# Peptides against a protein of PDB entry 4J2C: the designs that were tried, part 62

Target 1, 107 residues: chain A of PDB entry 4J2C
Amino acid sequence: MEDPFFVVKGEVQKAVNTAQGLFQRWTELLQDPSTATREEIDWTTNELRNNLRSIEWDLEDLDETISIVEANPRKFNLDATELSIRKAFITSTRQVVRDMKDQMSTS

## One batch from the design tools (peptide; made by RFdiffusion4, then SolubleMPNN)

Design b2_p20_3_s2 (from b2_p20_3, 11 letters changed)
Fold by OpenDDE base, seed 2:
Structure b2_p20_3_s2 (fold): chain B 107 residues (1-107), chain A 20 residues (1-20)
Amino acid sequence: as target 1 above (107 residues)
Amino acid sequence: SSKEEEVLKKLLEKKEKALS
């Protein structure tokens, strides 16, 4: 069986890809009203927000696992390198989400 | 998703159990 962390990591990455696509379309729709319908704008916005929230939810749980592992490192046999990779993934993904949310909040 | 939730739950449960 694969590490459950990697399963969630993979799903988060898929959600990020989806969100990025939706974000791209979202920006296009808002920048050119002549090619946008209210229906598509609303749909895209909702889907994007839902994806972002899903990612954030997963990241919270992943972040919790990091804290748990660090509190009992001998139990999980994760070396510093692996923990660093996991932390980096969470941090970088949070930044990606934050960047999209920041742009959405100013539009 | 439901499958994802299950994975997370199991992961967290295992981790928390180890700390207790």
Scores: peptide ipSAE 0.024, ipTM 0.588, DockQ to the pose 0.100
Fold by OpenDDE base, seed 5:
Structure b2_p20_3_s2 (fold): chain B 107 residues (1-107), chain A 20 residues (1-20)
Amino acid sequence: as target 1 above (107 residues)
Amino acid sequence: SSKEEEVLKKLLEKKEKALS
């Protein structure tokens, strides 16, 4: 069985890729409204937000695992290098999500 | 996904044990 963290990490990565695609389409639709109906715009917007929420939820859980491991590293047998990688993933992913959310909120 | 939820459940279980 895979490391539970990596499983969720993989799902987050997939969701990020999906969100980025939706975000691109979202920007295109808003830049040229003649290319799509309001229905498509709304659908794209909703799908994008749903993906972002999913990512954020998973990141919260992943982040919590970090805290647990740090509280008892011996118990979980995870070295500092791996822990740093996991932290970096969470941090960078949060930034990606934040950037998209910021652009959506200011559009 | 269902698989993801199962993984998260396991993570939460570890959380409970760690906090015990």
Scores: peptide ipSAE 0.024, ipTM 0.578, DockQ to the pose 0.067
Fold by OpenDDE base, seed 4:
Structure b2_p20_3_s2 (fold): chain B 107 residues (1-107), chain A 20 residues (1-20)
Amino acid sequence: as target 1 above (107 residues)
Amino acid sequence: SSKEEEVLKKLLEKKEKALS
């Protein structure tokens, strides 16, 4: 059976990159009103939130893969090192998302 | 994506088996 983790991981990485770009633009728009329209701000904000939500959803699924593996370690050919890497990816990505969300919520 | 949906489906199947 196909390893489900790497596929979703790839999608998460793409979404993170997109979100980071949107976040940068979002910050710029809010810092200089003369260069921003309400339409662009709203669009950027919505796109950013959509990406962040997508990431969070995928991270939940990735987290489930971890739980599945840990529930039956003998069933899966996955060593402790790989499992640790996967956990670290989820944790670090959650932090990246949280940081952006925190900044958005305080605006 | 379609590929992601397929992966998610497989993930759900594994989850059901693991929790049963």
Scores: peptide ipSAE 0.024, ipTM 0.567, DockQ to the pose 0.066
Fold by OpenDDE base, seed 1:
Structure b2_p20_3_s2 (fold): chain B 107 residues (1-107), chain A 20 residues (1-20)
Amino acid sequence: as target 1 above (107 residues)
Amino acid sequence: SSKEEEVLKKLLEKKEKALS
């Protein structure tokens, strides 16, 4: 039985990669309007927003699992190192999402 | 995506059990 945290972590990482690709295209479209249609801008923006929202939803669930583990350390056999890695993943991923959202809100 | 949904469902079930 695989650790469900790693499964969701993998999906989040894939979604981050997808979002980064969409974000790159989004910036390109805004930098050169001659290559952009309004339809593509809207589509790209929507897809990007959807991916970011998906990531945030997964991170919320992952974050809650951290609280559960910390409240029941004997029930869940995670050492302090693994717990720290999981926390760091959530924190760093939230920062990546926040950075993209901040740039989108100012454009 | 389908697998993720199943995993998340299981996580939520564990959450409910732990918080009950």
Scores: peptide ipSAE 0.024, ipTM 0.573, DockQ to the pose 0.067

Design b2_p20_3_s3 (from b2_p20_3, 9 letters changed)
Fold by OpenDDE base, seed 5:
Structure b2_p20_3_s3 (fold): chain B 107 residues (1-107), chain A 20 residues (1-20)
Amino acid sequence: as target 1 above (107 residues)
Amino acid sequence: SAREKEVLKKLEEKAEEAKS
C-alpha cells in the first residue's frame, strides 16, 4: 500500500498558506479599525481558527504514522533522511501554528 | 475538505494496519 503522507503534507501546506493569509488580514483589521467591521473580524477569526484546527488535526495523524514507520522503516521504504524530513515538517508547521495562536491569544 | 477526509482515512487505515 502506498504511503499517503506526502498527500496529507500537501494539504497541510495549503491550509498553512490559507491560514497565513487570514492571519495577515486579521492583523490588518485589528491594526486599522477604520477599515474593519465586526462582521469581517468575526469571519476572519473563525476561518483562521478552523484552518489552524484542521492543520493541527492533520499533523496529529501525520505524527502518528512517524512512530509506526520508525519501528520498521524498511517496511515502508523510508530511510533516516526521509524520516527526518517528515519530522522536521511536523515540527516546523506546529511552530508556525503556535506563533499565530499565541498572537491571537494576546489580542 | 472531502479530499483531505479521504486521504486522512487512508492514512489512518494504513497506520492501523501497520500497528496490527
Scores: peptide ipSAE 0.273, ipTM 0.805, DockQ to the pose 0.101
Fold by OpenDDE base, seed 4:
Structure b2_p20_3_s3 (fold): chain B 107 residues (1-107), chain A 20 residues (1-20)
Amino acid sequence: as target 1 above (107 residues)
Amino acid sequence: SAREKEVLKKLEEKAEEAKS
């Protein structure tokens, strides 16, 4: 059986890519109102927020698994390198999401 | 523990959903 952490990680990465595309479109629509309809802006905004929310949700679950592993290192034979990679993924992804959310909030 | 099993189970469920 495949490690569920990496499966969910993969889904998060896909969602990030989707969100980044939506974010790019979102910025384009707001930068040139002549090429944008309120309908598309609203759709894009909602889709973007939904993706970001999904990412954050999965990150919380992934983060909790790390806490479990760290609470009992002997029980889980993950080496320090793998644990570091998992932590780094969560940290960096949260930052990416935060940056997009911050820009959306200030627009 | 019960908490550990629950969290891991939840993640496994998400993983299975992703595969589907």
Scores: peptide ipSAE 0.348, ipTM 0.856, DockQ to the pose 0.659
Fold by OpenDDE base, seed 1:
Structure b2_p20_3_s3 (fold): chain B 107 residues (1-107), chain A 20 residues (1-20)
Amino acid sequence: as target 1 above (107 residues)
Amino acid sequence: SAREKEVLKKLEEKAEEAKS
Protein backbone atom coordinates (compact mmCIF):
# COMPACT_ATOMS: atom_id res chain seq x y z
CA MET B 1 0.00 0.00 0.00
CA GLU B 2 1.30 3.44 -0.98
CA ASP B 3 1.43 6.14 1.69
CA PRO B 4 -1.26 8.68 0.70
CA PHE B 5 0.91 11.52 2.05
CA PHE B 6 3.48 11.00 -0.70
CA VAL B 7 0.82 10.79 -3.39
CA VAL B 8 -0.77 14.07 -2.33
CA LYS B 9 2.69 15.59 -1.92
CA GLY B 10 3.37 14.66 -5.53
CA GLU B 11 0.15 16.28 -6.67
CA VAL B 12 1.02 19.44 -4.76
CA GLN B 13 4.44 19.50 -6.42
CA LYS B 14 2.83 19.19 -9.85
CA ALA B 15 0.41 21.99 -9.00
CA VAL B 16 3.32 24.17 -7.87
CA ASN B 17 5.09 23.60 -11.19
CA THR B 18 1.91 24.48 -13.06
CA ALA B 19 1.41 27.59 -10.94
CA GLN B 20 4.99 28.70 -11.53
CA GLY B 21 4.49 28.39 -15.28
CA LEU B 22 1.28 30.37 -15.11
CA PHE B 23 2.96 32.95 -12.90
CA GLN B 24 5.77 33.38 -15.40
CA ARG B 25 3.29 33.91 -18.23
CA TRP B 26 1.32 36.28 -16.02
CA THR B 27 4.41 38.42 -15.42
CA GLU B 28 5.34 38.36 -19.11
CA LEU B 29 1.89 39.53 -20.15
CA LEU B 30 2.00 42.41 -17.68
CA GLN B 31 5.55 43.37 -18.69
CA ASP B 32 4.67 43.70 -22.38
CA PRO B 33 1.09 44.89 -22.84
CA SER B 34 1.50 44.90 -26.63
CA THR B 35 1.57 41.10 -26.61
CA ALA B 36 -1.24 40.71 -24.11
CA THR B 37 -5.01 40.62 -24.39
CA ARG B 38 -7.33 41.25 -21.47
CA GLU B 39 -8.79 37.79 -22.06
CA GLU B 40 -5.45 36.01 -21.74
CA ILE B 41 -4.50 38.02 -18.67
CA ASP B 42 -7.82 37.21 -17.01
CA TRP B 43 -7.60 33.54 -17.95
CA THR B 44 -4.02 33.23 -16.73
CA THR B 45 -4.83 35.04 -13.50
CA ASN B 46 -7.84 32.85 -12.85
CA GLU B 47 -5.98 29.61 -13.55
CA LEU B 48 -3.12 30.74 -11.35
CA ARG B 49 -5.43 31.60 -8.46
CA ASN B 50 -7.22 28.28 -8.79
CA ASN B 51 -3.94 26.37 -8.68
CA LEU B 52 -2.71 28.30 -5.67
CA ARG B 53 -6.00 27.68 -3.87
CA SER B 54 -5.78 23.97 -4.62
CA ILE B 55 -2.24 23.84 -3.27
CA GLU B 56 -3.23 25.63 -0.07
CA TRP B 57 -6.14 23.25 0.44
CA ASP B 58 -3.95 20.17 0.09
CA LEU B 59 -1.31 21.69 2.37
CA GLU B 60 -3.93 22.11 5.08
CA ASP B 61 -4.81 18.42 4.85
CA LEU B 62 -1.16 17.40 4.83
CA ASP B 63 -0.48 19.66 7.79
CA GLU B 64 -3.31 18.06 9.76
CA THR B 65 -1.71 14.64 9.32
CA ILE B 66 1.38 16.03 11.06
CA SER B 67 -0.74 16.94 14.08
CA ILE B 68 -2.24 13.46 14.11
CA VAL B 69 1.16 11.78 14.01
CA GLU B 70 2.57 14.03 16.71
CA ALA B 71 -0.42 13.30 18.95
CA ASN B 72 0.27 9.54 18.79
CA PRO B 73 3.74 8.86 17.36
CA ARG B 74 3.77 5.22 18.46
CA LYS B 75 0.76 4.47 16.29
CA PHE B 76 2.52 5.56 13.11
CA ASN B 77 5.73 4.21 11.61
CA LEU B 78 7.42 7.58 11.12
CA ASP B 79 10.86 8.49 12.40
CA ALA B 80 11.94 12.00 13.32
CA THR B 81 13.75 12.52 10.02
CA GLU B 82 10.75 11.67 7.87
CA LEU B 83 8.49 13.84 10.01
CA SER B 84 10.96 16.71 9.63
CA ILE B 85 10.98 16.29 5.84
CA ARG B 86 7.19 16.38 5.74
CA LYS B 87 7.10 19.53 7.86
CA ALA B 88 9.77 21.18 5.74
CA PHE B 89 7.83 20.44 2.56
CA ILE B 90 4.72 22.11 3.92
CA THR B 91 6.66 25.13 5.20
CA SER B 92 8.66 25.68 2.01
CA THR B 93 5.66 25.16 -0.27
CA ARG B 94 3.60 27.65 1.71
CA GLN B 95 6.41 30.15 1.27
CA VAL B 96 6.47 29.60 -2.50
CA VAL B 97 2.72 30.18 -2.67
CA ARG B 98 2.99 33.23 -0.43
CA ASP B 99 5.66 34.77 -2.65
CA MET B 100 3.51 34.45 -5.75
CA LYS B 101 0.43 35.76 -3.97
CA ASP B 102 2.36 38.74 -2.62
CA GLN B 103 3.54 39.69 -6.10
CA MET B 104 0.06 39.32 -7.52
CA SER B 105 -1.43 41.52 -4.81
CA THR B 106 0.98 44.35 -5.63
CA SER B 107 0.02 44.42 -9.32
CA SER A 1 -10.13 8.18 16.80
CA ALA A 2 -12.98 9.57 14.74
CA ARG A 3 -10.89 12.61 13.77
CA GLU A 4 -7.97 10.47 12.66
CA LYS A 5 -10.22 8.28 10.55
CA GLU A 6 -11.79 11.30 8.90
CA VAL A 7 -8.49 12.99 8.03
CA LEU A 8 -6.81 9.83 6.81
CA LYS A 9 -9.88 8.83 4.80
CA LYS A 10 -9.97 12.21 3.08
CA LEU A 11 -6.28 12.03 2.26
CA GLU A 12 -6.65 8.51 0.91
CA GLU A 13 -9.52 9.66 -1.27
CA LYS A 14 -7.39 12.47 -2.67
CA ALA A 15 -4.61 10.00 -3.34
CA GLU A 16 -6.94 7.63 -5.16
CA GLU A 17 -8.33 10.47 -7.26
CA ALA A 18 -4.80 11.54 -8.18
CA LYS A 19 -3.95 8.05 -9.41
CA SER A 20 -7.02 8.02 -11.67
Scores: peptide ipSAE 0.340, ipTM 0.853, DockQ to the pose 0.682
Fold by OpenDDE base, seed 2:
Formats: sequence, C-alpha cells, structure tokens
Structure b2_p20_3_s3 (fold): chain B 107 residues (1-107), chain A 20 residues (1-20)
Amino acid sequence: as target 1 above (107 residues)
Amino acid sequence: SAREKEVLKKLEEKAEEAKS
C-alpha cells in the first residue's frame, strides 16, 4: 500500500497548482477592471480562498504526522533524510500559501 | 497511542478519498 503521506502530499501539490492559477487570474482581474466582472472576481476569490484553506488543512494533518514519527521513529522506519524532505515540503508549501494570502490581504 | 491512531487513520482516510 502507498504511504498515505505521499498521497496527501500529492493532493496538496495539485491544490497548490490550482491555487496558483486562480491567484494569477485574481491578480489579472484586479489589475484591469475593464476585463473583469464582479461575478468573476467573486468566484475567483472564493475558489482561491477555498483552495488555500484546503491546503492549510492538509498541511496541518501532514505536520502532525511528523510529530508522531519523531516521537517513535523506529515504528515508522523513516530516516533523517526522508523526515527532512517531509518537513521541507510542509514548510515551503506554507510559505507559498502565506505569500498568496499576504498579497490578497493587501488588495 | 490513541492520538497516533486517530491522526494516521485520518490521513489514511484522506488518502483513500484522493484515490477515489
């Protein structure tokens, strides 16, 4: 069976890609009002926020697994390298989300 | 522990949902 961590990681990555696309469109809509309708702005904004929330939710679950593994590393047979990779993914993804959220909050 | 089982179970459920 697949490691559920990587399955969820994959879903997070997909959501990130989706969010980045939505964010780009969101930026475009706000930068050129002549090409934007309120309906599309609202839709894009809502979809983007939903995706970001979904990502954050999954990251919390993924992050919690790190604590579990670190508490009993022998049980899960993860070496330091693998654990570092998992941690790095969570950290970097949180940064990506934070960057988008920061830009949205200032607009 | 109970917490470990719950967290892992939750993650597994998410994984299964992703595969569906």
Scores: peptide ipSAE 0.342, ipTM 0.853, DockQ to the pose 0.684

Design b2_p20_3_s4 (from b2_p20_3, 8 letters changed)
Fold by OpenDDE base, seed 5:
Structure b2_p20_3_s4 (fold): chain B 107 residues (1-107), chain A 20 residues (1-20)
Amino acid sequence: as target 1 above (107 residues)
Amino acid sequence: SAREEEVLKKLLEKAEEAKK
């Protein structure tokens, strides 16, 4: 049976990859306005924001499950190493999202 | 996606049950 945590993790990873590609194009469009149309800028910005919001939503759900396990570790019998891996994924992914959001809010 | 929504629903349901 597949662990739902890893299923959602996989979806988050896909969204991160998509967001990184969109962010790269977003920066390129803003760096050279002569190669950019308003339509592409709007589309890219919208898609990027949608992906970032999706990631943040999923991370909140994943983080909640971790909090539940940490509150009662004996009930779930989850390995400490596995728990650390899950926490590290959320922390690192949040940082990636934060970095992109910070640049978008400043531009 | 529909698949993600279904998984999230199940994940959340399991999480809520775990709170009990």
Scores: peptide ipSAE 0.233, ipTM 0.783, DockQ to the pose 0.101
Fold by OpenDDE base, seed 1:
Structure b2_p20_3_s4 (fold): chain B 107 residues (1-107), chain A 20 residues (1-20)
Amino acid sequence: as target 1 above (107 residues)
Amino acid sequence: SAREEEVLKKLLEKAEEAKK
């Protein structure tokens, strides 16, 4: 049986890639209004927000597993290196999401 | 603990859904 953390991590990574694509399109639409309809802007914005929300939700769950492991490291056979990798993934992904959200809020 | 089981169960459910 595979570790559910890695499965959810993979889904988060896919969602990040999708969000980045939507964000790029969102940026292009705003940079050249002549090529953009309000409908496409709204759709792109909505899809982007939905993806970002999904990512944040999964990150919260993943983050909670870290706390559980740290509370009882013997129960969960994870070494310090693996735990650090998991923490780093959550931290870096949150930063990516934050950067996109910050740009959206200022546009 | 009950909390651990709840969190892990939820994560497992997400993982199973992702496999579909």
Scores: peptide ipSAE 0.274, ipTM 0.827, DockQ to the pose 0.679
Fold by OpenDDE base, seed 2:
Structure b2_p20_3_s4 (fold): chain B 107 residues (1-107), chain A 20 residues (1-20)
Amino acid sequence: as target 1 above (107 residues)
Amino acid sequence: SAREEEVLKKLLEKAEEAKK
């Protein structure tokens, strides 16, 4: 049986890739208005925000699993190394999302 | 997604079991 954490992790990673693509386009559209339509700007912005929100939601759920495991480590049979990897993923992904959000908020 | 919801549901199930 596959560990649900990694299933969700995989989906988060896909969403991050999608968001990064949208963010790139978003940046391009805002940088050169002559090549941008209001429709595409709005669409890209909305899609990007939705993706980021989805990622954040999943990260919250994943983060909750850490607390669950730490509360009952024997049940899940995860060592400190594995937990560190999972925590690192959540932390780093949150940073990626935050960086995009910060840039969007200042534009 | 539906797949994601299913996975999260499983995680929640494990969480409930872990609390017992």
Scores: peptide ipSAE 0.221, ipTM 0.769, DockQ to the pose 0.099
Fold by OpenDDE base, seed 4:
Structure b2_p20_3_s4 (fold): chain B 107 residues (1-107), chain A 20 residues (1-20)
Amino acid sequence: as target 1 above (107 residues)
Amino acid sequence: SAREEEVLKKLLEKAEEAKK
C-alpha cells in the first residue's frame, strides 16, 4: 500500500508543472496580442485557474494530515525529518501558486 | 478520532482516484 500523502503530492507536482506551462503561454499571449486570439486567452486563463484551484484544494487536504500528525505524534510513526519535508512541500508549493495568482490579478 | 479517520480516509480515496 502506497502512502497516500506521496501519491497526492505527486499529483500536485504534476498540476504545478501543468500550471507553469499554462502560465508561460498566458504571459506570451498577453505580451503579443498579434499572436493571440480571445479564444486561446480565455481557454488558457480558465485552464490555468482550474489547475491552481486543484492544487490549492489538494494542499489543504495534505495540510490537514500534517495537523493530525502533529496533534498526536506518538500515534503516527513519522520522524521529524519526514514531517519537515512534507511541511516544506506545502509551504513552497503555496508560494508558487501565490506568485502566479498575484501576477494574474495585476494584469 | 472520528475526524482523523475521516480525513485520512478522504486522502486515501483521493490517492486511489489519482492512480486510475
Scores: peptide ipSAE 0.286, ipTM 0.833, DockQ to the pose 0.643

Design b2_p20_4_s1 (from b2_p20_4, 11 letters changed)
Fold by OpenDDE base, seed 1:
Structure b2_p20_4_s1 (fold): chain B 107 residues (1-107), chain A 20 residues (1-20)
Amino acid sequence: as target 1 above (107 residues)
Amino acid sequence: SEKREKEVLDKLIEKAKEAA
């Protein structure tokens, strides 16, 4: 089995891509009301929120592993570079999620 | 603690298995 961190990372990345697609549709629906039904807006919004929440949940779990590793780095054989990459992924992904959430909250 | 460590890691492993 591969490192579970990277498997979950991959799932997060897929969810981000899905969310970005939903976000694009969400913006399109709001920009052209003639093409939008309330049902589609609600569905898109709900699906988007669900994806974002899923991402945030996985990021929390991934972040906890960082704390575990940092508490005993030798046990897990991760060097500083790898740890930094993992941290950067969490930080950058949280920013992507936050940006979408901020735009949704102001619309 | 070792208990927390196991819980966190086991949960992540389970998520990985479900995703695979």
Scores: peptide ipSAE 0.346, ipTM 0.867, DockQ to the pose 0.736
Fold by OpenDDE base, seed 4:
Structure b2_p20_4_s1 (fold): chain B 107 residues (1-107), chain A 20 residues (1-20)
Amino acid sequence: as target 1 above (107 residues)
Amino acid sequence: SEKREKEVLDKLIEKAKEAA
């Protein structure tokens, strides 16, 4: 099996892509009520929120592993570059999620 | 703690297995 971090990272990336698609549709539906049904709006909204929640959940787990590694760097032979990449992924992904959530909350 | 470490890592491994 691959490094579990990267496997979960991959799943998060897929979920982000899905969420972005749903977010786009969500935006379109709300911008043009004539083309939107309440059913589709509700479905899209729920699917989007579920995806975002899933992402956040996985990010927390990923972040915790980083904390563990940093607590005992000698035990885990992880170079600084890889650790930086892992941290950057979490940070940037959280920002993407936050941006979508902020827009949804203000609608 | 070492126990917590194992729990967290095992959890991630399980997630990875489910995704694979």
Scores: peptide ipSAE 0.370, ipTM 0.875, DockQ to the pose 0.707
Fold by OpenDDE base, seed 2:
Structure b2_p20_4_s1 (fold): chain B 107 residues (1-107), chain A 20 residues (1-20)
Amino acid sequence: as target 1 above (107 residues)
Amino acid sequence: SEKREKEVLDKLIEKAKEAA
């Protein structure tokens, strides 16, 4: 049976990919207003924000599991290397989300 | 889907809590 962490990780990655696509379109729409409609801007913005919130929600839960494992590492048979990989995923993904959010907030 | 994701995540968290 697949580790549930990696299942969720996969779903988060899919959401990140979707968000990045939406973010690209979002930037394109704002950079060339002549090709943008208010409807598409609003739709893209809302979809992007929804994806980002979904990612953040999943990351919070994943982070919680890390804390649980660290409280009793032997119970889960995860070594330091595996934990570092999981933590790195959460950290790097949060950074990706933050970068997009920062750019959106300044637009 | 987010629904499936949440279900998997909940299972993971519950398993972790039970094991702790």
Scores: peptide ipSAE 0.308, ipTM 0.816, DockQ to the pose 0.104
Fold by OpenDDE base, seed 5:
Structure b2_p20_4_s1 (fold): chain B 107 residues (1-107), chain A 20 residues (1-20)
Amino acid sequence: as target 1 above (107 residues)
Amino acid sequence: SEKREKEVLDKLIEKAKEAA
């Protein structure tokens, strides 16, 4: 049986891919106003924000489960290596989200 | 999609809490 953590991880990864595509379009629209409409900018911005919020929400829940396991990893049959891998995913994904949010907040 | 994901998360979290 697959660990539910990896099911959610997969969903987060899909959202990240979607967000990155939307972010690219968002950047393009702002770089060339002659090809951009307010409607598309608003749609792209909203979709991007929704994806980013979804990712952050999922990461919080994943982080909670990790915290529980870290309190007694042996009881849950997860060793330090596995926990480190899961934590690394959350850390790196949060950084990706932060980078996009930082650029959006300054534009 | 998010609904299904939330259900999975809840299941995972509850399992962890109950096992603790």
Scores: peptide ipSAE 0.303, ipTM 0.814, DockQ to the pose 0.105

Design b2_p20_4_s2 (from b2_p20_4, 12 letters changed)
Fold by OpenDDE base, seed 4:
Structure b2_p20_4_s2 (fold): chain B 107 residues (1-107), chain A 20 residues (1-20)
Amino acid sequence: as target 1 above (107 residues)
Amino acid sequence: MEEREKKVLEKLYEKAEKAK
């Protein structure tokens, strides 16, 4: 059986890619009102928010597992390098989400 | 390992299975 962390990580990465595409479109729509309909703006905004929410939810779950591993080091036998990689993924992904959310809140 | 921790891991496994 695959390590569930990597499976969920993969889903988060897919959602990030989707969100980045939606964010780009969102930016384009707001920058050129002549090509933007309210329907597309609303759809794009909702899809973007849904993806960001999904990412944040999964990151929370992933973060909890790291805490569990750190609390039970002898049980899981994950080395410091692997834990560092997992933590870095969560930290960097949270930053990506935060950057998009910050721009959305100021527009 | 605490029961609450086992539940967290179980939840992650379930999420992983749904993603497949």
Scores: peptide ipSAE 0.476, ipTM 0.901, DockQ to the pose 0.674
Fold by OpenDDE base, seed 1:
Structure b2_p20_4_s2 (fold): chain B 107 residues (1-107), chain A 20 residues (1-20)
Amino acid sequence: as target 1 above (107 residues)
Amino acid sequence: MEEREKKVLEKLYEKAEKAK
């Protein structure tokens, strides 16, 4: 049976890649209004926000599982290295999301 | 393990299955 943490991690990574693409397009549209339609701006903005919310939702679930593992060390038997990798993924991904959100809020 | 914790894990498994 596959570890569900890594499956969801993979889905988060896909969503991050999608969000980064949408964010780049969003930036381009705002930088050159002559090439941007209101429809594309709205679509891009909405899709981007949806992806970011999805990522944050999954990160919250993943983060909670780490707390569960730490509270039940004998049951899961994850070594320190694996636990650190999982924590680092959540921390770094949250930072990526925050950076995009910060730029969107200042536009 | 607490029931609350089991539900969290169950939810994660469900997400994983939906992703397949």
Scores: peptide ipSAE 0.481, ipTM 0.902, DockQ to the pose 0.696
Fold by OpenDDE base, seed 5:
Structure b2_p20_4_s2 (fold): chain B 107 residues (1-107), chain A 20 residues (1-20)
Amino acid sequence: as target 1 above (107 residues)
Amino acid sequence: MEEREKKVLEKLYEKAEKAK
């Protein structure tokens, strides 16, 4: 039986990379309105929000699996190090998402 | 394991399969 955690983790990482690129463009567009169209701003904003939402969705699922593993240690046999790595990933990724969302909400 | 937990895991497995 394969562990799906790392697969979904990979998808989250891809979404984070995409979001960071979109966020950079979003920032550039807002920094110089003379070079930005409403259409591109709206598209970039929408894509960014969608990616962030996707990330948050997957993080919730990943977080739930951690809780399940911790509640059923005999069934999964994951050591503390692995669990720590998984938790750290979720925590750090949530922070990255929050930072982008905070900047978007204050712009 | 609770049935609820099994469903969560199943969902994650499905998500993982779609990602491959």
Scores: peptide ipSAE 0.477, ipTM 0.900, DockQ to the pose 0.730
Fold by OpenDDE base, seed 2:
Structure b2_p20_4_s2 (fold): chain B 107 residues (1-107), chain A 20 residues (1-20)
Amino acid sequence: as target 1 above (107 residues)
Amino acid sequence: MEEREKKVLEKLYEKAEKAK
């Protein structure tokens, strides 16, 4: 059937998109306090953090599968290109998450 | 393959199935 890596990758990507939307709203709320309630700020912040945490959790699982493949190269038929793509996805996604977290921590 | 590794893969499969 389908490679579970791609399914989870898809879920991570959806969560990233959601987080980016929440992050945008979060920045807007903090940019103009006159149009923001504390309740919405707190809700947005919590939802954003939850999404980021979910992403990080899935990335750990995905990253571990790569380690397993690399530790068992004869069992899995993944070429260097595919492994590179998977690694790049994890690296870039972690960077996106880190950037949002950094901005949240400094605000 | 180690049992630990098999469990990781199994977990990923389960996560994938739940996502569908």
Scores: peptide ipSAE 0.478, ipTM 0.901, DockQ to the pose 0.687

Design b2_p20_4_s3 (from b2_p20_4, 12 letters changed)
Fold by OpenDDE base, seed 1:
Structure b2_p20_4_s3 (fold): chain B 107 residues (1-107), chain A 20 residues (1-20)
Amino acid sequence: as target 1 above (107 residues)
Amino acid sequence: MEEREKKVLEKLKEKAKKAA
């Protein structure tokens, strides 16, 4: 059986890729209204928000596992390198999500 | 902590199963 952390990590990564694609389209639609319909803008916006929300939800769960492991490191026997990688993933992914959300809020 | 730990891990496992 796979470590559930990495499985969820993989799903988050997929969601990030999807969100980035939607964000790109969202930007294009807003930059050239002649190519955009309100329906597509709304759909793209909603899908993007849903993906971002899903990512944030999973990141919270992943982050909580970090706290649990750090509270009892011997129980889970994760080395410092692996723990660092897990933390870095959460931090960097949150930044990616934040950047997209910031741009959406100002448009 | 024990109960919370269990719940978090179970939730993560469920997400993993759903993704598989």
Scores: peptide ipSAE 0.327, ipTM 0.851, DockQ to the pose 0.748
Fold by OpenDDE base, seed 5:
Structure b2_p20_4_s3 (fold): chain B 107 residues (1-107), chain A 20 residues (1-20)
Amino acid sequence: as target 1 above (107 residues)
Amino acid sequence: MEEREKKVLEKLKEKAKKAA
């Protein structure tokens, strides 16, 4: 009965939370090299990138479904407000991912 | 992507395609 969109959204949000934690650790490791090992840096980096890629993949799929629904939202019992909320989620989440990726690429 | 998530997503996509 639950809209599958929210299930995937929930998984994306979970991945975002995980990524944010990993990103914080990543910054801490780079901030204090005396406490950082190459192994932990590599592990943290890989886990972080995996989460970010997962998020991006899910966002693409969610975006695809939105495009289909937008063709005739009434068929899916979705109004403009709900569609806007869904699109805003994708946009804001992509921004969060982009910000982390940008910092990783410059450090 | 988690397998459970993949299946849910595919269901959503198929539903959307059929309804369009």
Scores: peptide ipSAE 0.256, ipTM 0.797, DockQ to the pose 0.106
Fold by OpenDDE base, seed 3:
Structure b2_p20_4_s3 (fold): chain B 107 residues (1-107), chain A 20 residues (1-20)
Amino acid sequence: as target 1 above (107 residues)
Amino acid sequence: MEEREKKVLEKLKEKAKKAA
């Protein structure tokens, strides 16, 4: 099996893509209510929130592994570059999620 | 921490297995 970090990273990336699509639809539905049913709005909103929560959950787990590695770097044989890439992914993804959540919460 | 470490890593492995 591949490094589980990157497998989960891949799943997070997929969830981000899904969330971005849902977010776009959510925005469209709110911009033109004539094109939307209440059922679609509710479904889209719920699916979006679920995806975002899933992402956040996985990011927490990924972030915890970073802390574990940093506590004993020699044990895990990760170089500084790889560690930086892992950290950057978590940071940037959290920002993407935060941006969507902020826009949803202002309504 | 060692036990916690193992649990975290195992959890991640399980997530990876489910995704695969």
Scores: peptide ipSAE 0.340, ipTM 0.857, DockQ to the pose 0.743
Fold by OpenDDE base, seed 2:
Structure b2_p20_4_s3 (fold): chain B 107 residues (1-107), chain A 20 residues (1-20)
Amino acid sequence: as target 1 above (107 residues)
Amino acid sequence: MEEREKKVLEKLKEKAKKAA
């Protein structure tokens, strides 16, 4: 079976792609009000926020697993490289989410 | 998809707890 971390990682990546699509639409709607309805703006905004929160939740759980591994590395078959990759994924994904959130909060 | 993700995540967490 697959490592559960990678399974969740994959799901988070898909969620990020979805969020980025929503963010793109959100940006387009705000850039051209003539093509936007208030209803679509509200829907897109809410859907995007929900997706971002979902991603953040998953990242917290993934981060927790890393903490568990680091607390007792002898019990896990993960080398430093793999652990670094996992940490990097969480860090970079959080940054992607943060960038979208920052733009939304300033608009 | 979300439910599957949650289940997998919980499985991982439980496995980690048992190992710790």
Scores: peptide ipSAE 0.257, ipTM 0.796, DockQ to the pose 0.104

